# Ledger of designs, part 281: peptides against a protein of PDB entry 6RGO

Target 1, 392 residues: chain A of PDB entry 6RGO
Amino acid sequence: MALKLLGFNQDATCFSVISSNKGVTIYNCDPFGKCFELEKSTSNDEELDFLVEMLFSTSLIAVVDKTIGASKRKKLKIVNTKRKATICELTFPHEIMDVIMNRKIICVVLKSDQIFVYDISCMKLLRTIDVRGEKLKSTSKFRNSEAVGDIGVRVSLSTDNNSILCYSSYSKSDKENAPLNDIVVFDALKCIQINVLPAVHQSNIVCIACSPDGMLMATASEKGTIIRVFKTIDTENDEPILVNEFRRGSRPSRISEMKFNHDNTLLACVGESDTIHIFALPVTTTEADANEDDTLQQSSHSLSSSINGLQYISKGLANRFGKIIVSKIPTQSQQRHVAYIKIPENAKYRIGFPKDTTNTIHICGEDGNYLVYSIPRNEVGPCTLVKSNTFD

## One batch from the design tools (peptide; made by RFdiffusion4, then SolubleMPNN)

Design b2_p23_5_s3 (from b2_p23_5, 7 letters changed)
Fold by OpenDDE base, seed 3:
Structure b2_p23_5_s3 (fold): chain B 392 residues (1-392), chain A 23 residues (1-23)
Amino acid sequence: as target 1 above (392 residues)
Amino acid sequence: SELTQEQLEELKKLLEEAEKELE
């Protein structure tokens, strides 16, 4: 049967899949089993396509039927899975491309490059962000970009109550074909722009991950060779906003998903490659715990010295040319993965980090495998398979 | 469209379930 993965929930306690025969199924990870099924409303042999976002382990889901011909691609349903009932339905002017949520906010991304931000508690619209409208103030041509392929606005939302929204934006370059290579950091609750990270990649950003606490953000471009990690907020200290640069590989490969673990110590990425990569983030030691002699300090000091070698182009030039956030990190400072998982070629996988075990990763495949891996802490190597289940 | 009181109470209950997972 053709399976399509929708992903894990925020704490990796559940994952959702589309089965061609059944419709949407949500699985619980532990104990492993079906917890919800949304039956296919139509007997048509049409390829099912859905967006499903689940609010943690709750019975609250957001659903979009994206099936071709269904004419529902503009409708967001909020569903109570326990009641098997639609609580409310929202209709948008354009096709829904993505839906993300936490305990406070729902964000809906449209094909029009608009982000609708809602208060989840009352489904009131807090903000419409027009990512094109900021560009179109400079260039009057509505490109009827029917030909904008798989390149659209990407979003990530912190899973905490701070509700930090990171989204890709068009570069302010006078080029008619400005890439989606800027990042905007937005407080979704206060509806305030916190930061703008210009030109974080040379090409369009295709994947964004926000940390659970909203303090970090990871980005990948269409090349998928380099992952960059940024602080979302400018610290008062002259600390670099770019905190990490990771090398996934030498060959171009699309990254489909990235996730931070719950303590911001790991970043995982998955995509079209045969390998899930897991990167270690340097623990920002606050100066207080300097007393424990732990041998891991040598790797952090070599990183901090290489990152401090990012010569801040002097404060005087920054005022005239903008904050050059992406100084060319020397290719020598690019860290590789600390751990990896081999996956079948051409199988799409999704990733999630469970809350309770910072060294565990959950993965699921369109091959019908749900797998739990242990991540090595003290060595660079493969993850160890701890548990496996199958689904249909 | 504004949500009905019943819809708001149902949302509230589901969000209270999500808040208990933080404790």
Scores: peptide ipSAE 0.533, ipTM 0.937, DockQ to the pose 0.541
Fold by OpenDDE base, seed 2:
Structure b2_p23_5_s3 (fold): chain B 392 residues (1-392), chain A 23 residues (1-23)
Amino acid sequence: as target 1 above (392 residues)
Amino acid sequence: SELTQEQLEELKKLLEEAEKELE
């Protein structure tokens, strides 16, 4: 059967799929099984297309039917899965491209490069962010270039209650085809822009991941060769802080999804390649815990010695033309993956990190495999398969 | 359109379920 993956929920306790014959199915990960099914509304052999975002393990889902009719593609349904009933429906002026939520906020991304930010508790509109309108204000020659194909505004939202929204924005360059290579960091609760990271890549950003706590953000461009990790809120001398630069590969390959684990120690990426890559992040010791537990420090010292090379505060090249603020981390400081998973070639996979097991990753494929892997801590190598299930 | 009181109560209940997953 043709399966289309919708992805994992925020804590990787559930994942959603589209089955051509059944419609939308939500699976529980442990115990593995179907927990919800949204029946196909149409008897036609039309290719099903849906957006489904689930709020953790709850009965709350946001659904967009993209299959049939231009009107449905503009409708967001909030559904109670336990009742199999629509709670409310919102209609937008343009096609919905993406939906993301946490316990406080729903963000709806439109084909118009608008982001609608809602308070989930009452479905009240808090903010409309017009990413194109910001460019129009900055550039005298904004051509409405039709967003060519897959290039649009990308978003990621923290899964915590702080509700840090990261989104791609157009560079202020006078070029008619300014890339979506800026990032805006936005407090979605307060409706305040808190940071701007200009020109984080040379080409359009196609993937963004926010950490669960909203303190870190990962970005990848269309090339998908380099992943950059930034602090979201913190700045150094009003400049963005680049924490990590990872090399996924030497060959261009699109990254479709990235996720942090719950403690910000790992970043996983998946896409068009035969490999899921997992990168280690430096443990940000919060200064608060440094005082009490002096005794356990002895064993963790061995991994810290190799990371000391990243303190290249590149003071140097304040070239007078538009500061690409991304200090060129010397190519020598580009970290490789610490772990990997091989997946079938041309299989689309999605990734999730469970809350309770920081060294475990959940993956699911359009091949009908749900797989749980253990991530090695002390060795660079393949992940170990722990559990395997199949779905249709 | 503004949500009805019944819709708000249903949303509230589902959000209270999501908040318990933090504890």
Scores: peptide ipSAE 0.539, ipTM 0.938, DockQ to the pose 0.498
Fold by OpenDDE base, seed 1:
Structure b2_p23_5_s3 (fold): chain B 392 residues (1-392), chain A 23 residues (1-23)
Amino acid sequence: as target 1 above (392 residues)
Amino acid sequence: SELTQEQLEELKKLLEEAEKELE
């Protein structure tokens, strides 16, 4: 059977899949098992497509039926899974591309590059964000929608109650083909723009992850070779703060998903490559308690050799992009511990971090595998498989 | 359209379940 992964919930306690024969199934991670099934609305051999966003471990889900031929691509259903009943339905002017939520906010991304922000408690519209803005209404050359179908607005929302929304925006270039390479940071509760990060990549942003606390954001472009991590709210001299720059690989490969762990110490990425990468984030020790003078000079000489490739911060790119004050990332923190998981070629995987175990990652594949890995923190190496289950 | 009082109470109950997962 063809499986299509929808992903994990916010705390990786559940994941959602589409089965071509059954419809949508939600699995609980521990104890492993089916917790909800949404039956197909049609008996036709139509390719099923859905958006499903779950609110943590609760019985609240948002569902969009995107199945081919279905007039429902513009409808969001809020469903109580315990009652198997629709609480409410919202209809949008355009096809729904993405849905994201937390305990306070639900965001709906449309094919029109609009973001609708709702108060989840009453489903009242707080804001409509038009990412194209008023200026681009004049260049009404509809990009021929066929070839560009994969480049749209990307969003990520903090899982906390602060509800920090990060979204990709068009650069202010007067060019008809402005890339989606700016990031806007938005307070979804107050409906105010907090920050704008201009030109964070040279090409369109295709993946964004917000940290659980909303203080960090990771970005990847269509090239998927470099991942950048920024502060969301904090600025230095009105300029964006680049915290980290990771290299996933030398070959271009699309990143489909990124996630922070709950303590902001790890960033995982997955996509079209045979490898999930897990990057260590430097713990910003607040300067206060580093009084203990522990001069542990331990001469860990040996592992210096292979990471030579990261030294080429080419001086040349610093001139044309505005002064990204790369605060001197201490060159010593260049030993970014990277863990990895090998996955089957051509298998799509999704990732999630559980709340209680910051060194554990949950993954699930369209191959029907749900896997739990332990992450080595002190060394560069493979993750260790701890638990495995299968689903159909 | 505004939600009915029954829909609001149902949403409220589910959101209160989500808030208890923070404690």
Scores: peptide ipSAE 0.533, ipTM 0.937, DockQ to the pose 0.498
Fold by OpenDDE base, seed 5:
Structure b2_p23_5_s3 (fold): chain B 392 residues (1-392), chain A 23 residues (1-23)
Amino acid sequence: as target 1 above (392 residues)
Amino acid sequence: SELTQEQLEELKKLLEEAEKELE
């Protein structure tokens, strides 16, 4: 049967899938099993498409029926899974492209390049972000729906209560075809823009991940060869701080998802390639804990020696045109993966990091595999399969 | 549309469940 993966929840305790026969199914990861099923409302052989966003392991989900021809593609349902009941329904002016949430905020991304930010506790609209801005409202060239491929506004939200929203934005260019290669960092609770990272890639950003604490953000372009990690809030001389630049590969391959682990020590990426890549992030030792435990330093030294070569080349060459070109980290200092998982070349996979086990990754495939891997700490190599389950 | 009191109480209960998963 054709499975379509929707993804993991925030802490990788659950994942959701579309089954062609059943509709939406949610699986619990441990113990592994079905925890919720949303039946298909229509008997038609239409290819099912849904957005499902979960709120951790709770019975709160956000659902959008994206099935082609469905009048529901503009409707967000908030559903109680225990009651199998819709709590409320919101209708939007445009098709819903994405939905993300945490304990405080729900963000709805529209095909119009608008982000609607809601207080989840009362479903009140806090802010409408128009990513196109006022200038592009006059060019009512609706991107012809066919030729503008999967290039839309990308979003990621911190899983904590700080509710840091990172989204892709159009570079300030007088060109009609400005790329979505800027990032805006937004405090979703206070409804304020915190930071703007200009031109973080040369092409459109297709994947963003915010760290759980909202302090880091990872970005990938359509090329998917380089992943960049930035600080979200901090700036040096009003310039974005590039923390890491990772090389996924030499060949272009789209990245569909990236995630940080709970302690910001790992970044995983998955996409069209046969390989999930896991990268190590430098542990920001706050200077304060340098005093006590001499014993743990020995194991960290081997990884730190490779990382210390990342001079913060905060030399933003402010080019004469006010475009901060993020200095390319020299190709020799581009970090590779520390770990990897081989996956079937034609299978779409999703990734999740459990909260309690920072060196464990959950993955699920449209091939019907749910897999738990252990990530090697001290060596570069393959992850070890710990648990395997199947779903249909 | 504004949520009813019943809908707000249901949301509140579900969010209180989500907050307990942090403790």
Scores: peptide ipSAE 0.535, ipTM 0.938, DockQ to the pose 0.509

Design b2_p23_5_s4 (from b2_p23_5, 8 letters changed)
Fold by OpenDDE base, seed 5:
Structure b2_p23_5_s4 (fold): chain B 392 residues (1-392), chain A 23 residues (1-23)
Amino acid sequence: as target 1 above (392 residues)
Amino acid sequence: SELSEEELKKLKELLKEAEEELK
């Protein structure tokens, strides 16, 4: 039966899937098992499509029925999983493309390139972000609905209470076909734009990950060959701080998902390739703790010596046109993965990092595999399979 | 659309239950 993966929750304690026969199923990761099932409302052989966003492992979920022909594509349902009841339903002017939440905020992305930011505590609209801006409203050439492929606004939200929202935006080019290659950093609680990272890639951004604390953001373009990691809030001379540039591969391959681990030491990516890549991030040693015990330094030195070659070339050449060209980190200083997982070719996988085990990654596949891997700390190599379960 | 008082009550109950589950 065709499984469709929806993904893990914020702390990788649960994941959701669409089963063609049953509808939406949520699995608990540990102990492994079904914890919720949303039955299919229609007997028709229509291909089921849903968005499901979980509030961690709680009884609160947001659900969108995206099934073709369904009038429900514009409707967000808040569901109590314990009561199997819809608590409320919000209707939007356009099709819902994505939903993301934390303990404070729900963000709803529409096909209109609008982001609706809600206070979860009362479902009050805090802000409507129009990513196209006012200028592009006049050129209402509806991108022909067919030729607007998977290129839309991408979002990621910090899992903490700071509620840092990162989203892709159109570059300030007078071209009708401006790429979605800018990033905006937004405080979703205060409804304030914190930062703008212009032209972080040459092509459209197709994947974004915000760190759990909202201090870092990873981006990937349609090419998926390079992943860039930026600071979200901090700027040097009003320029974006590029922390890392990772090489996923030499061949173009779409990245579908990226995630940071809980302590911002690892970044994982998955997509159309047969390989999940895990990259090490430099531990930001706050200068303050440099005074204590000499003994723990030896193990960190081996990874740090390869990382120390990342000069913060914060030399954004602001060219005369105000385009910050993110300085290409020399190909020699592009970090490769520190760890990897081989996955079946053509199997779609999703990734999650558990909160309490920073060197563990959860993965699930449309092949019906839920897998837990240990990430090697001191060596570059394959992850070790720790646990496997199957689901239908 | 604003939530009804009943929906808002049910939402607050659900969030309270969720906050208790997240402790």
Scores: peptide ipSAE 0.579, ipTM 0.951, DockQ to the pose 0.800
Fold by OpenDDE base, seed 1:
Structure b2_p23_5_s4 (fold): chain B 392 residues (1-392), chain A 23 residues (1-23)
Amino acid sequence: as target 1 above (392 residues)
Amino acid sequence: SELSEEELKKLKELLKEAEEELK
């Protein structure tokens, strides 16, 4: 059967899949098993497509039926899974491209590059963000955006109650083809723009991850070779703070998903490559407890050679993009511990970090595998498989 | 479109159940 992955929920306690024969199935991760099924509305051999966003492990889900031929691509349903009942239905002017939520907010992304922000408690519209309308103030010509079918607004929402929304926006360039390479940071509760990060990549942003606390964001472009991590709210001299720059690989490859763990110590990425990458984030020790002089002179000899390439890129970018004050990334944290998981070629995988175990990652594949890996600490190496299950 | 009073009631009940499950 063809499986299509919808992904993990916010805390990686559940994941959702589309089965061509059954419709949508939600699985619990522990204990592993089916917790909900949504039957397909049509008996036809139509290719099933859905958006499903679950509110953690609760009975609340948002569902969009995007099935080919279905007039429902503009409809969001809120469903009670315990009652198997639609609570309400919202209709949008354009096709729904993405839905994200937390305990306070639902964001709905449209094919029109509009973001609708709702208060979940009453489904009241708080804000419509028109990402194109901001561009149209700078660029007169409506080019029919139909031709670049895979480039749209990307969004990520913090899982906490602060509800920090990060979204891709069009750069302020006089060019008719301005890329989606700006990031806007938005307080979704107050409906206020907090920050704007200009030109964070040279090409369109295709993946964004917000940290659970909303304090960090990760970005990747269409090239998928470089991942940048920024502070969301904090600025230095009104300029964006680049915390990390990771290299996933030398070959271009699309990144489909990125996730932070719950303590902001790890960033995972997955996409079209045969490898899930897990990057260690330097813990910003708050200055307070750095009193103990523990002179661990441990012989840092061998790994120095490969990292010399990163110093050259920083000087070149600083001249063309405004002074991104690269706060002195302590050159000593050059041991970017990178863990990895090998996955089958051409298998689409999704990733999630469980709340209770900061060194564990959950992954699921369109191959029908649900896998739990342990992440090595303080070394570069493969993750260890701890648990495996299969689903249909 | 605003929710009906019945939809709003059902939504509040669902959210109450969800917040009890998240404790």
Scores: peptide ipSAE 0.570, ipTM 0.950, DockQ to the pose 0.803
Fold by OpenDDE base, seed 3:
Structure b2_p23_5_s4 (fold): chain B 392 residues (1-392), chain A 23 residues (1-23)
Amino acid sequence: as target 1 above (392 residues)
Amino acid sequence: SELSEEELKKLKELLKEAEEELK
């Protein structure tokens, strides 16, 4: 049976799957089992494609039927899973590419490179973000060519109530083929642009993750060799916006998903490679918690000493104010993973961090495996399998 | 398009149920 993974919810308590025979199934992680099924509405042997975004472990889901030939690719349904009922349906001018939500907002990404921001409480449109900008509306070259791969606007949203939206944007180069290598940081509730990070990679950004609190963001390009972590807000202190640079590998490989854990101590990535990589983030000590546990400081000091070696070689890309955001970090100062998971070759996996256990990761595969791993604390090495379940 | 009064009521009920599940 062909399975397609839709991913975990915000707290990794549930995950969503498309089964060719059943339609959409949502699984609960603990206790493991089916919690919702959306039956296949069509008898046709068409390859099913859906977007499903779940609001944590609640009865609220957003659903888009993306199945080929379906006139429904422009329709967002809000569904009550307990009542098995559609609450409302929104129709968009273009195909829906992505849907993301938290407790306050829903963001809908269109094939037109537009982001529609809604207040979830009333489904009122707060903002339409046009990522192409007003000037490029005249050149009717929609990237309608199926042939240029899955290069579109990428988005990530904080899971908190601050609702920090990070999205990829086109560089201001006068070239017709400007890369999607800028990042915009946006307050989705206030509808205010907070920051713009120009040219954070040399090629298009294909993956973005926002931290749960919206204070950090991670980016990866089409090369997928380097992951960069940035502060979302310019602090008044002359602290660098680029806080980490991680090396996933030496070979190019697409990263499909990245996630922060709930305390911003870990960043995981998954993609086309046989390996899930987990990176340690330096704990940004907010001044308040300096008093208690001496034992965690020793691991942070070894990581911080490598960051202080960031000689800002002055030929980086300037921000909107002429500040250099991306210095060439020497290849020797690029941190590698602290932990890893080996996955089957050519199997697509999704990742999630549970809220209750900062050193646990949930993964699920198109091979029908749901796996829980423990992340090693004191040693660089493989994660330990704690629990396994199968789904169909 | 704005939601109907009935859709808005059903949405508010669903969100209330969701907020109770998230406590």
Scores: peptide ipSAE 0.563, ipTM 0.948, DockQ to the pose 0.832
Fold by OpenDDE base, seed 2:
Structure b2_p23_5_s4 (fold): chain B 392 residues (1-392), chain A 23 residues (1-23)
Amino acid sequence: as target 1 above (392 residues)
Amino acid sequence: SELSEEELKKLKELLKEAEEELK
């Protein structure tokens, strides 16, 4: 059967798939099994296409049917999975490209490069962000370049209640084909722009991940060779703080998804490569816990010794023309993965981090495999397979 | 479009159920 992966929910307790024969199926991870099925509305052998965003493990899902008719591609349904009932339907002016949510906010990304921010509690529109309209205000020559293919606004939302929204924006360059290589950090609850990270890559950003707490953001470009991790809110001298620069590989390969674990100690990436890469992040000791008792210090020391090379605070050379060139972290300080998973060549996989086990990763494939891996803490190497299940 | 009173009621019931499931 042709499977299409929709991905994990926010805490990796569930994942969603499209089956050509059945429609949308949601699986529970533990105990492993089907928890919801949305039947296909048509008997036709039409290629099924859906967006499904689940609110954690709850009975609330957002669904977009992209299969049939241009009108359905503009409709967001809120569904109660327990009742198998549509609660409400929102219609948009353009095709829906992405939907993300947390306990407070739903963000809807349109093909028009608009982001609609909703209060989930009442489905009230809080903000329309017009990423193209911001470019139009900054550039005298806005060509409606039809965003050719896969290049569009990318978004990520914190899974916490702070609701930090990170999105890709067009650079202020007078070039007609300005890349989507800026990041905006937005408080989705207050509807305030918090930060702008200019030119974080040389090419379009194709993947963004926000940390669960919204304090970190990872970005990857079309090249997918370098992943950059920034602080979202904090700035140093009004400049963006680059925390990490990771090298996924030497060869270009598109990254389709990135995820932080729940304690911000790991970043995983997956895409067109035969390898899921897992990177270690420095533990940001919040200065607050520095005052409690000396006794527990002994065990954490062993990992800190290898990280001493990270003190290259990239002094952004503010060039006189307001281009914050994110100072290239010297190629010598580019960290490689600490762990990896080999996946079948050309298999699409999705990743998720469970909340309760910070060194465990959930993965699922269009090959019908759901796999749980243990991540090595002290050694650079392959992850160990702990559990496997199959789905159809 | 604003939600109808019935849709808003059903949404509030669903969110209440979801908040109980998330505790």
Scores: peptide ipSAE 0.572, ipTM 0.950, DockQ to the pose 0.839

